# Designs tried in a protein design run: peptides against a protein of PDB entry 5H65. Part 172

Target 1, 294 residues: chain A of PDB entry 5H65
Amino acid sequence: QYLERTPLCAILKQKAPQQYRIRAKLRSYKPRRLFQSVKLHCPKCHLLQEVPHEGDLDIIFQDGATKTPDVKLQNTSLYDSKIWTTKNQKGRKVAVHFVKNNGILPLSNECLLLIEGGTLSEICKLSNKFNSVIPVRSGHEDLELLDLSAPFLIQGTIHHYGCKQCSSLRSIQNLNSLVDKTSWIPSSVAEALGIVPLQYVFVMTFTLDDGTGVLEAYLMDSDKFFQIPASEVLMDDDLQKSVDMIMDMFCPPGIKIDAYPWLECFIKSYNVTNGTDNQICYQIFDTTVAEDVI

## One batch from the design tools (peptide; made by RFdiffusion4, then SolubleMPNN)

Design b2_p21_4_s1 (from b2_p21_4, 10 letters changed)
Fold by OpenDDE base, seed 2:
Structure b2_p21_4_s1 (fold): chain B 294 residues (1-294), chain A 21 residues (1-21)
Amino acid sequence: as target 1 above (294 residues)
Amino acid sequence: MREEWLSEEEKQALQTFLLQE
């Protein structure tokens, strides 16, 4: 994949679609706050959505906690169930279902928990202790995933989400299709439950300037550009600092652009219909900053 | 809710690119 370097002034005169190799300075970028750049992307329908905030999840799980677990769905061949009743006047019931491997409970660190009626705080505590947790609710004949607006799988601090549009949810008993019920791979869980998993992506707009011209290019990348997974950055302060350092390196505050480092990257031009207008947009692709800083 | 910074126009641009791939 070899492309000759093309100045921005020449690119701005050409029709789309085309691919280019460029060398430019990052004059500015948005959003400035890292957490705003992290989105969820569906690989099938390509919808972009926000990562749910803690407050959003609180509402979802609070609503779920108002429901009473169905006794007839407890203690199946797939899982053993235990019920807790809160000490408050409402007597909220929380069900924890421990998924078994071939009829035997695995070690706690390998055990998948199905949580029914738990609050966000309770779910987070359990996920930290047992690693793998799925929020569920009682369906008509089986446990079901609680809500695709919430994670379908929580592993430690990582929340795995599914696409509402593309997923065709299946009941929890479909986890039986997994041969090994000790290693809970998100993609395997998703497949068993009919979920199209969403992908964490960095979404940013770069204003690039090479001295001959200026153009805006979008960055949408999961782990290549920064060599840091978008799926982990929100819950890891060190990773956040690393990304911030990289961005500060390319676009240092309080310094003139003449002193900015050069960024070599690949961009694609493409046509976008906006009402009656056809405009050309640009997207960064196949670029790693660690290798492209000059 | 986290503050939304992407405009609808920008979202459409991103969608268009993704659909081409």
Scores: peptide ipSAE 0.238, ipTM 0.780, DockQ to the pose 0.699
Fold by OpenDDE base, seed 5:
Structure b2_p21_4_s1 (fold): chain B 294 residues (1-294), chain A 21 residues (1-21)
Amino acid sequence: as target 1 above (294 residues)
Amino acid sequence: MREEWLSEEEKQALQTFLLQE
């Protein structure tokens, strides 16, 4: 839809909800550090969560490594199993289950690995080499996902997370429902296991100033604004540099706002009520910086 | 079956990761 430019001073006087096209300078933004702006969002319950830190994952996998793989659950029609004993004083047992397609093992680059007892480091190494990895544990009658606080699927350097609130976990044998056991599409894996996948999103607060007024607008976007996926940025130095460059361009350090470039974007106003307090908030939408730089 | 399926290079890769080399 077409919208005429509206000055911020006019917008600030109007009731919500409304949509606007604006031209403003980015006076400032929060958070300043990129990794703090990347969150996980549930498309079903809409909860925002922090991306787990490496330390969090270490603890989860350490706990998982204290459990011995159940021999009774090894080597099913779905997967072939191999057990290793690590060369340490504890003799940790690690089980790797190779998921088969119609009873036969696919090519290694197409094979999904289920891991019991692996450390974060080991799992990451494995995912880099063999692509698809699911951390699991021995359940009562079947293998089960280890913990939704950790990735349910790791592909290369990408960690796929699920919503604890919305997911109803099903056992690993439910992967049998997948017709294609070679591509391992995250959404398909999630569906088979009863997981509602979380979405990576950029979450930022922009302070916008067009000379007539100042307002704060929120950005919550997965891949449109920067044309960079939030799901990949944390693990890719080049993508991080690109985002940093964009933000530095719009809000360059060391110079005055008069020299800042103009940003064209769309914002929508909406009402937020907390008890008796009513506030109008603004959110950026349908905006790509590459197209809106003036 | 997987023992026959995996190449020596792939076996080495798996073993390496488990040994944390």
Scores: peptide ipSAE 0.039, ipTM 0.629, DockQ to the pose 0.011
Fold by OpenDDE base, seed 3:
Structure b2_p21_4_s1 (fold): chain B 294 residues (1-294), chain A 21 residues (1-21)
Amino acid sequence: as target 1 above (294 residues)
Amino acid sequence: MREEWLSEEEKQALQTFLLQE
């Protein structure tokens, strides 16, 4: 995969598709705010969507909390159920189903909780204590995933989402297909429930300038470019600071571009048709940046 | 809620790339 370094002026004259190795300065980038760059991507249909905001989740779980758990679905071979009634005037019912491993309750840190009727706050508290949580609702004959607009699995502070278009949801009893009911690997949970998991990705537009030419290149990356998982950055202040520091390093505010460090990366050119218009676009690939570039 | 910053053209560009892989 050896590629010779090519100046931007030469690249701009060539037809697509091609792969290039470049050395350029990051003149500017979009979006400027980190949280705007974090998206969810479906590996199957390739749809890009926003990560739901806390307010969006509040609404979903609030709606779910208006539903009363079905007593007929409690205490199965798969899980033991416990019901709480809130002390407020509504007397909301909250059901927590503790998933068993071969009929035995695992340790709290290995236990998967199915939460029915919980608020976002309550779910988050439980996820911090028990690690793995799935928001569910009572279906006709079994518990079901609450809503793909919300996480299908919450582990600590990480929210795992599924694609609404590509997923064909199965009932919660399909978790029985998992031999090991202690690790709760997101991909395994997704497979059991018929979910196509979405991938957290950084999506940015880089304006690159090497002195010979200027081009825009897209960045779509999960964890390689920054060596920081997009799936964790939204909930980790330190990771956010790290990304910000990296971007500030390559594109420092308040100084001239002549003082910017050089960015070495790989880009792919490709043809894009928009109606009758055809243009060549560029995307960064197989690139990792490091702080020691300076 | 997040502000939309990607245009439809940009989204199409990204989709085109993904489909070529």
Scores: peptide ipSAE 0.269, ipTM 0.803, DockQ to the pose 0.671
Fold by OpenDDE base, seed 1:
Structure b2_p21_4_s1 (fold): chain B 294 residues (1-294), chain A 21 residues (1-21)
Amino acid sequence: as target 1 above (294 residues)
Amino acid sequence: MREEWLSEEEKQALQTFLLQE
């Protein structure tokens, strides 16, 4: 969209809500650590959640691994099952269910695996080989998703999460509703299982200064601002480096702000009630940083 | 667990924006 550029000093005097186009320098930003800026957002209830750490997932899968797979749920028309017993002290049982497409096992890179009793490490290894993995557990009458605190789908290095609040989980046999059991589109899987997928978002606070005034604006964006998906950045060192480079470009360390490049962006003002206090906040929107900073 | 950086005030601000969009 197009808006006339407005100096920050003028914006700071105006009531919300309004939209502005601004040209300002990024005096500072937070969080400074990239991993802290990546959150999970529910498009339905708008809850913001932290992306689970590896340690968090370890606990969940360790707990799941204490349950023995139910033999009666193995080998259905939907999947073929294989059981392994680990050589650890407890002889942990691991069940892997290979989802079939019209009764036929697809290629490994197209096959969805349902795993119960697996550790995070084992699940990740399987996802690297077979692309798509769903952590499951044995329910009473069917396999069920293990835990929405863990990914409902792991594809390569990408973890897909669902909203606990908005999801109404359905059993694994509901995957039968998918005509194509080879592509395993996350949204389709989610829909079949009654999951509201969470969205990865960058969440940051920018302190903007155009010489006439200073204001703080929030950034909440999935893939537009950096032209880098928030869903992939945590697992990709190159993408992380790219984001860091962009931020260093706009806010270079050890350099005076007079030498900072100008950032052009759109911001929305809006009213926020915090207890008894009313304030105007600002949100960046419809903004993409360019390679050539002008 | 990952350390949080958002204050409650910041969370509230973000939620407010999201709900009005």
Scores: peptide ipSAE 0.239, ipTM 0.784, DockQ to the pose 0.740

Design b2_p21_4_s2 (from b2_p21_4, 9 letters changed)
Fold by OpenDDE base, seed 2:
Structure b2_p21_4_s2 (fold): chain B 294 residues (1-294), chain A 21 residues (1-21)
Amino acid sequence: as target 1 above (294 residues)
Amino acid sequence: SREEWLSEEEKKALQTFLLQE
């Protein structure tokens, strides 16, 4: 997989598709605001989606909270149920279902909670105390995932989302298919529930300059480029700071490009057709900046 | 919005790449 370095001027003259190894300076990049770079990507349909905002989630969970948990669906072989009634004027009912492992309730750090009628705040608080939380609703014959517009699984501060287009949701009892009901691996949960999990990705555009030419390349990466997971960065100030520092290192403000560090990376060229117009685009791949700074 | 910086053309470019992989 070794490639010789190719100057940008040569690359710009060549047809796609091809792979290149380059050494260039990051003249500029977008977006400048890190949070705008984080998106959700479906590995099946390749749709790019925005990470839902807190306000959007509030609405979803607020709507879910208007539904009363079905008593008939409580306390199955899969889970033990506990109901809370809030002390508000309406007396909102919240159901928490504790998923059992072979009929035994696991410890909090291994426990999966299914929550009906919880607010975002309540759900997040529970996810900090317990291993995993799934927002659910009462279906006709079983509990069901509440809404794919909201996380299907929350583990600590990590929100796991599913693709609406590619997922074929199955009822919660399908969690019975999981042999290990303690670790609650997101991919396993997703598979059991018929969810195609979305992947957090950094999406950026880099303008690269090696002195021979200028080239724009896309970056779509989950955790390799920065060695920081896109799935964690939005909820971790330190990780955000780290990414910012990396970008500032490669593209320092107020400094001339001649003083910029060199970035070594791999890029793929590919053809994009828009009607009769053909354009060659470039994508960064298999690149880790922490090891490619020269 | 979070995606305001990304044009439809750029989004198409990204999609094209993904579909070719």
Scores: peptide ipSAE 0.395, ipTM 0.871, DockQ to the pose 0.653
Fold by OpenDDE base, seed 1:
Structure b2_p21_4_s2 (fold): chain B 294 residues (1-294), chain A 21 residues (1-21)
Amino acid sequence: as target 1 above (294 residues)
Amino acid sequence: SREEWLSEEEKKALQTFLLQE
């Protein structure tokens, strides 16, 4: 775990894979727009996916809103159901199912809502009032998750997504396997429903320069590097400003690189094959900027 | 788009690293 500091010029001459401790200046970075750096990562198949845009979610929920809730699936031992009819021209049906804990309805701050027929706006409003929301649809014999292209769970402003490739969806009644039906831990909900949850990650490219050499290193991190969760940053302007401030501190605009602060971090080298061409790439790991500033 | 800055080569590099871990 202990590594001596190695100059970049020496690293650039060595074979991969290896681990290094470095001290360098952040000459530049990509992307410059923070929202482009946030991706979804599957811990099982390792696919990187885009976080769905609001417009994408609107389409999914609009399509779901065209489906009528099945009366036969309402008011089970697991949940109590309420139905609303909108006053618009179409008279859209919206069903909200309040999940019970051992037959008792929890308080709003502990309650899980299953929503079918709701728009994105309506779902988001409900998620701010209640603890948790799952968008669902009526299946043949039970309620089912609406679409893995949309969040399987919304808690406040946090959208939890699942991997389409790795998940084997189970019906809503499988939530009965959860002993505690008040906290609604995302990983527990995912497990009960057969979902492999995706992880929010920052994906960036750093150009590092220590005066002896220059190399590019990737950053893929959920919450360690900035000490800010990637899962929360898109929906929080203050967190976005904090990340921007950190990046501006290491790479200040309008200032020469000679005046940049030093960044100490760990990098791994590894081989990447592109046809007949072999390239050595570098990735930052086990680094927190607040602790590694020199 | 959100992903326009990331080239196919960079995507492959990231995936390669993840698969090795």
Scores: peptide ipSAE 0.403, ipTM 0.875, DockQ to the pose 0.689
Fold by OpenDDE base, seed 4:
Structure b2_p21_4_s2 (fold): chain B 294 residues (1-294), chain A 21 residues (1-21)
Amino acid sequence: as target 1 above (294 residues)
Amino acid sequence: SREEWLSEEEKKALQTFLLQE
């Protein structure tokens, strides 16, 4: 879209809501630790929550690994089951359920695995080889998703999460409703299992200064601003470095703002009410830094 | 935690924007 550039001093005088194109320097930003900028948000209830840490997942899967797979739930029309017994003193049992497509096992790169009793390490190993992995547990009558605090679907290094508030979980046999049992589109899997998928977003606060005024604007973006998916950045060191480099370029430490590059972006103003307090806030939108660097 | 930098007021601001879309 096209808008004429508006100086910040003019924007600060105007009522919301409005859209603007601006040219400003990034005086500062939050959070400075960029991994903290990656959050999960629900498109339905609009909660913002942290992406679970590896340690959090480890606890969940360790707990799940203490449970014994129910033999009665193995080998259904939907999946073929294989059971391993670990060689440790407790003899931990791990079940891998290979989801079939019309009764036939698909190729590994199109296969969905249901993992029961696996550790985080084991699940990660399997997700590296197979297209899709769902951590599950034995329910009363069917396999069920293990825990919405953990990914409901892992595809490579991508962890897909669901909203605990908005989801009404259904058992694994509901995957039968999917006609195509090869592509395993996350949204389709979520729908079948009654999950409202959470969305990865970069959440940041930018302090922008164009010499006429200073304005604080929020960034909530999944993949446009950095041209890097928020869903992938936490699991890719190179992507993290790229984001860090971009931010350091716009806001270099120890350098005077006069030497900062100009950032062109679009912002929307909007009204926010907190009790009796009313304020105008600003949100960056439809902006890609790679295209807007001057 | 990852949310320590984000205040409740800021969360509300972000959520307000999302509600408008």
Scores: peptide ipSAE 0.405, ipTM 0.874, DockQ to the pose 0.691
Fold by OpenDDE base, seed 3:
Structure b2_p21_4_s2 (fold): chain B 294 residues (1-294), chain A 21 residues (1-21)
Amino acid sequence: as target 1 above (294 residues)
Amino acid sequence: SREEWLSEEEKKALQTFLLQE
């Protein structure tokens, strides 16, 4: 579908909803700090949540570590269990359950570990060594996901989260429904466990100026705009630098707007009602920015 | 605060857009 380029002054006079193609300069943007732009979004209920930081996770896993693994739930057809006892004063027990594929233990690089009683540090170490990690706890009849406030799946440095509102958690034995117990696709794991996975998204506000008018547009994007996944950027310094470079390119500090490069993008207008107040808002869509902007 | 920059009105605006799709 082709859209003619429309000046901002014309857009500002039109009723919503409509779609536009624009060419404008990025006068300013919010937030300035990248970590504030990355959020978790539920595709079902559309709640926006903050990404937990390590301090938040420390608390969750510390609480989980106060509970002793249930011996009755160890060593099932689904997994082999090994227990470690810490040498500290508390003698904390940590259970690692190695999920099997058709009764056979997979290679470490394709093995899913269920971690019970581990600290964040221990879980992270295991996730770096093995393919995937799920933090779990002992339920009444089966192992269960520890807490949706923490990742339901950790793969390397990527933390996968689920929606508390929309998820109907099922016990860990439901992983048996997965035919392939080696790849551990996050969506498949989520489906098996009754989890609605949250999506990492960049959330920003752009102030756009084309010389004829100024408007604010929202950006909510997972991987298209920067061609960088929001799910990976928080744990990758190089990706963070790339995003920063892109933003600095379009909105360079200490330089007059006259020298800013032009940004071409698509925006949608829509009506927003706050009580008795009605406002037209704008959101960027289907837009990719190039890093080689001249 | 991570979300200090985003007001409740802005959150509503974002959600409104999503609900229209």
Scores: peptide ipSAE 0.401, ipTM 0.873, DockQ to the pose 0.674

Design b2_p21_4_s3 (from b2_p21_4, 10 letters changed)
Fold by OpenDDE base, seed 5:
Parts: sequence; structure tokens; C-alpha cells
Structure b2_p21_4_s3 (fold): chain B 294 residues (1-294), chain A 21 residues (1-21)
Amino acid sequence: as target 1 above (294 residues)
Amino acid sequence: RREEWLTEEEKKALQQFLLQE
């Protein structure tokens, strides 16, 4: 759908909701630090939350490591179990359950590990070698997901999180419902375990100026705006640099706005109720900066 | 704290947009 370019001054006078095509300069933006812009959101309840820090995960896994794996839950038709006892004073037990595909152990690059009692460091080491890792704990009759505050699935450097509010967790044996027990598609794993997966998003606030007016607009985007996945940026230095370069291009430090490039983008206006106050907000949509720089 | 920059009002605004989708 084609939209005529509308000056910001005209937009600011109009009621919401409306869609606009604009040409403006990025006067400023928040947050300045990229990692602060990466959030998790639930597609179902629309909760926005912060991506857990390593320290947060450490605590969760340390707590999980205080629990002893239940011997009765080891070596089922779904998985083969290996148990290690650490040589520290506490003698911590770690269980790794190798999920089988039709009774056969897959190759390491296709194998899903269920880790019980592992530390973050240990889990990360295993995830570097094996395809997928799920932190688990011993339930009453089956293994269960450890904690939705931690990733329900780790694939390499990608941490997949679930929504605590919307998820209704099911035991690990529900992985049997998966036809393909080699690829371990995150959405399929989530569905089997009753998890509503969270989505990584960039969340930023842009202050846009086209010379006729100034407008603040939100950016909430997973992979379109930068053509970089929000799910990968935190773990990839090159991607981080790319995003930083893009932002510096539109809003170069130490340079006056007159020299800024023009950004063409689409924005939606919408009404927001804040108590007794009503305001119009703006959201960037269907915009890719690589194509919209003039 | 990575969430310091985003106020509760802003979060609500973002969520309100999502609800409209």
C-alpha cells in the first residue's frame, strides 16, 4: 500500500489511529547501549521483560544443582542417562539425559540433552558440543523443566525463553509427541512442553525531526528494521557492531542534525490511556533502514 | 540494569500497541 509522505507537523495534528509514511532525521534515540534495547516479549499476553543476565542464570542453576537427580527417573525409553558426581566437598550429582530418536541415540549435532543439576558453565559447555540442551529437574514421576526464568532450550549461543504467565508446563515425556527428535525446533519443543515462547525484540525510542516538527516514535522489531535478529545480537560482536554502525550513521556523534541523513519510514499512531490521561503514541512499522536511507 | 531506560508508562504504551495488532 502506497502512502503519501506526510510532514510531522501535519501528523501531530491528527487523531489516531493512522498510518503514515514519513521522511525525517533521527535527532536522538534511546537507549544508547544496544544491549538495553533487547527485550523479550510474549506474543500472547504481550508482557515485556528483560533478557536474564548471566548472573541471574547462575543463581537459578546453582539452586537447581542442590537437588539430587532421582534415580527412578533415569534411563527411560525416551533418554539414556549418565550421572556424574563432582569431586568437590559436596559431591554434587549431575545427570545428563541423552534423548533418543526411536530408541537410537542420535549424533551429537542432533542430540538433545536434558541436564539436571548442572551449573551454567557446565550447561554452556555441553550446548557448545551438542545440538540442544534443556535444563531439567526431577519431578514426581518424570523429569520436568527446571525453571522458566532460565532458558527452556539452549542451542549454541541462542537461549530460548518461555512466558511464565502463559505457559502451562508439561513433563518431559511429552517430547515423545515430536515426530522429529533430531532437529529440535524451538517452537515444537515449546509446544510439546506447554511453553509459550518469548520473542526477542529490539525496543527503542526514536526522536524524529523533519524540520516541520518533532515526533517520538517507538521501535519494536525482531529482525526487520536492522535486518539483524534480536535473538542473536547479544551473543555476536559483529552483529552488535553492525547495529551500532547503523545507529551512528543516522545519528552521528558530534555532528549537527543538519548533516544527518534522512530516514524514510512508516509510523502508526495509536491512542494510549494513562489513567485519566489520553495520549497519542507512534510506532515504526514495516521499515528496513538498509532500504530507507536517503 | 538493562531496563532502566524504559519507564512503566513507556512499557504500557508499547503493550497497548501490541494489543491493537
Scores: peptide ipSAE 0.352, ipTM 0.868, DockQ to the pose 0.704
Fold by OpenDDE base, seed 3:
Structure b2_p21_4_s3 (fold): chain B 294 residues (1-294), chain A 21 residues (1-21)
Amino acid sequence: as target 1 above (294 residues)
Amino acid sequence: RREEWLTEEEKKALQQFLLQE
């Protein structure tokens, strides 16, 4: 879709909704700490949630570790089970269930582990050695996902979360519906378990100035704007630095706005109602900054 | 808190945009 460039002063006078192409300088942005911009978004109910902190996950997994694995649920056609007893004062039992593909154990780099009773540290260590990890608990008749407040799937440094509101959880045996039990695509796992996966998004507010007017616009984007996945940035220092560098490029500290580069982007206007109050807001869409620096 | 910078009104604005699509 072709859009002619429109000055901000003209946009500010128009009714919503409309789409615009603009060229403006980034006067300022929020949040300044980019890690605070990363949120979880549900594509169905549109809830915005914070990414759980390590401390939050520690509590969830510690609570899960107080439960004893049910022996009756070990070693099914779907998985082989191994039990460890810790040497600490509690003698905690940890169950690891190795999911089989057509009755055969896959190689470690293609294997899904179901972990029952593991701490966050232990789970993370295992996720570094194996392809995928799902934290689980013993249900009445089957293993079940531990808690949607924690990742339903961990692959390396990527934590996949599900929406509590929209998900209708199914038991672990529903993984049998997956034809290929080696790749463990997050969306496929989610579908099998009745999970609506949350999406990692950057959420920011940009103050844009083209010399004719000033406009505030929201950014809500997963991977297009920075060409960096929001899902990976929190666990990768290099990616975080890259995002910081991009923002510093558009809004360099200690430099006057006259020297700022121009940002070309698309924005949508829309009406926002809050009781009797009505306002027009703007959101950036279909924009990649790497291509828009002039 | 990661959402300290984002007000409830702003959050609502973001959500209303998505609901209009």
Scores: peptide ipSAE 0.357, ipTM 0.869, DockQ to the pose 0.637
Fold by OpenDDE base, seed 2:
Structure b2_p21_4_s3 (fold): chain B 294 residues (1-294), chain A 21 residues (1-21)
Amino acid sequence: as target 1 above (294 residues)
Amino acid sequence: RREEWLTEEEKKALQQFLLQE
């Protein structure tokens, strides 16, 4: 981008929408806690959602575990099924369906598991051994995704979510449309199943001060600003530390703002209407601050 | 919840930006 630097005082006087390049100090930011900044965003309807808590997922999977797998849906051309019965008084049945590639079971690291009736703990354990897991339930004629309030795909520690509003779920057999049944690209899986995948984003509010003026700007970014994927940060302590380090660098606690480093970034102004009230807001875009950190 | 810091007004502002693009 070839924008000249504009002082904040000038920006504050201008109408929206406009794009600016600025050089300012990060006076303050919200939220202070990283875990609060990570949200799920739908690229289609632009809904912002909270990342589900473990407790929420427990409930969903526990409910799913109350349902008995339909034996009629086991062992298709797409997958081989194995059933486990728990030794508890309830005798819970768990079905694991191993998705085949052209009728052949792939290696464990390339195998997609469809889990029916599993608890969160069990699912997580399986995801550690098998890279890709989809929680499913028995539909009338086919396996179906369990619930969009839970991940539609778990790959290692990464939970992939779908938008309830924009998704039109299709049955599991639609995975047959995937030519390569080993890589299990989340977007491809989502497309096959009629899911609009949600995007992990960092959502923050920055108070920027360049000495001429002060303005607040939103940050909504998935992986550019910190050069850290929002999708991975919640499950990786090292990445969390990195983000914290970056924020501490730009906004060091206990230090006067005069000593803060300068932040160069791009911001867009835009109009926001709240009833009869009109407000100009600002959002940071196309900005990387920690390219050398990772 | 993790959304407590973000007001509904701010959330709307974020969404409106996205809708304008």
Scores: peptide ipSAE 0.357, ipTM 0.868, DockQ to the pose 0.638
Fold by OpenDDE base, seed 1:
Structure b2_p21_4_s3 (fold): chain B 294 residues (1-294), chain A 21 residues (1-21)
Amino acid sequence: as target 1 above (294 residues)
Amino acid sequence: RREEWLTEEEKKALQQFLLQE
């Protein structure tokens, strides 16, 4: 993918689409707050979505907790069920279904839990102790995924989301199609349940300046640019600090741009239609800052 | 919210890029 370095002033005069290699300084960037840069996007329909907030999830799980687990759906060949009754005045029923592997309960660190009627707090606690958690509800004939607005799979601190538009949900018994019921790979779970997984991405805008011109470019990347997964950064303070440090390195506060380091990266130009207006936009691609710092 | 900084125009631009791939 070799490209000759092109000055920004030349790029700004050219038609799209084209690919360029550039060397520029990061004059500024948006957003300044990292959590605002993390989005979800669908690889199929290309929807961009906000990562749900805890408050959003609380509402979903609170609603789910108002439903009583169906006794008829408990204890199948796929899972063993245990029911808890909360001691609070509401006395809600919570069902936890332990998915079996060939009729045998796996170890906790390999076990998939199907939780019915749990709160966000309870689900998160369980996800910290068990390999995987899927929020579910009682359907007519089988357990079903609770809501695609919530994670379809929680593994530790990682929340896996599915696309509402592209997914065609199947009942939980379709997990039987998985030969290995211990690893619970998110993509495999998604496939079994008819879910199109959403992807975590960093979304940022960079203002680049090479002394010949100034150009704004988008960054949309899951894990290459920072060598940090967007899927993990929201729940890991150390990773957040790392990204902040990288950005501070390229755009140090209190220092003049003349002293900024040079960033080498690839950008693509493309045409964008805004109503009656056509404009050329730019997006960074195939770039890792750790490898492209001068 | 996390989308506070991103305008609708910018969102459209990002989506259009993805559609071109």
Scores: peptide ipSAE 0.355, ipTM 0.869, DockQ to the pose 0.685

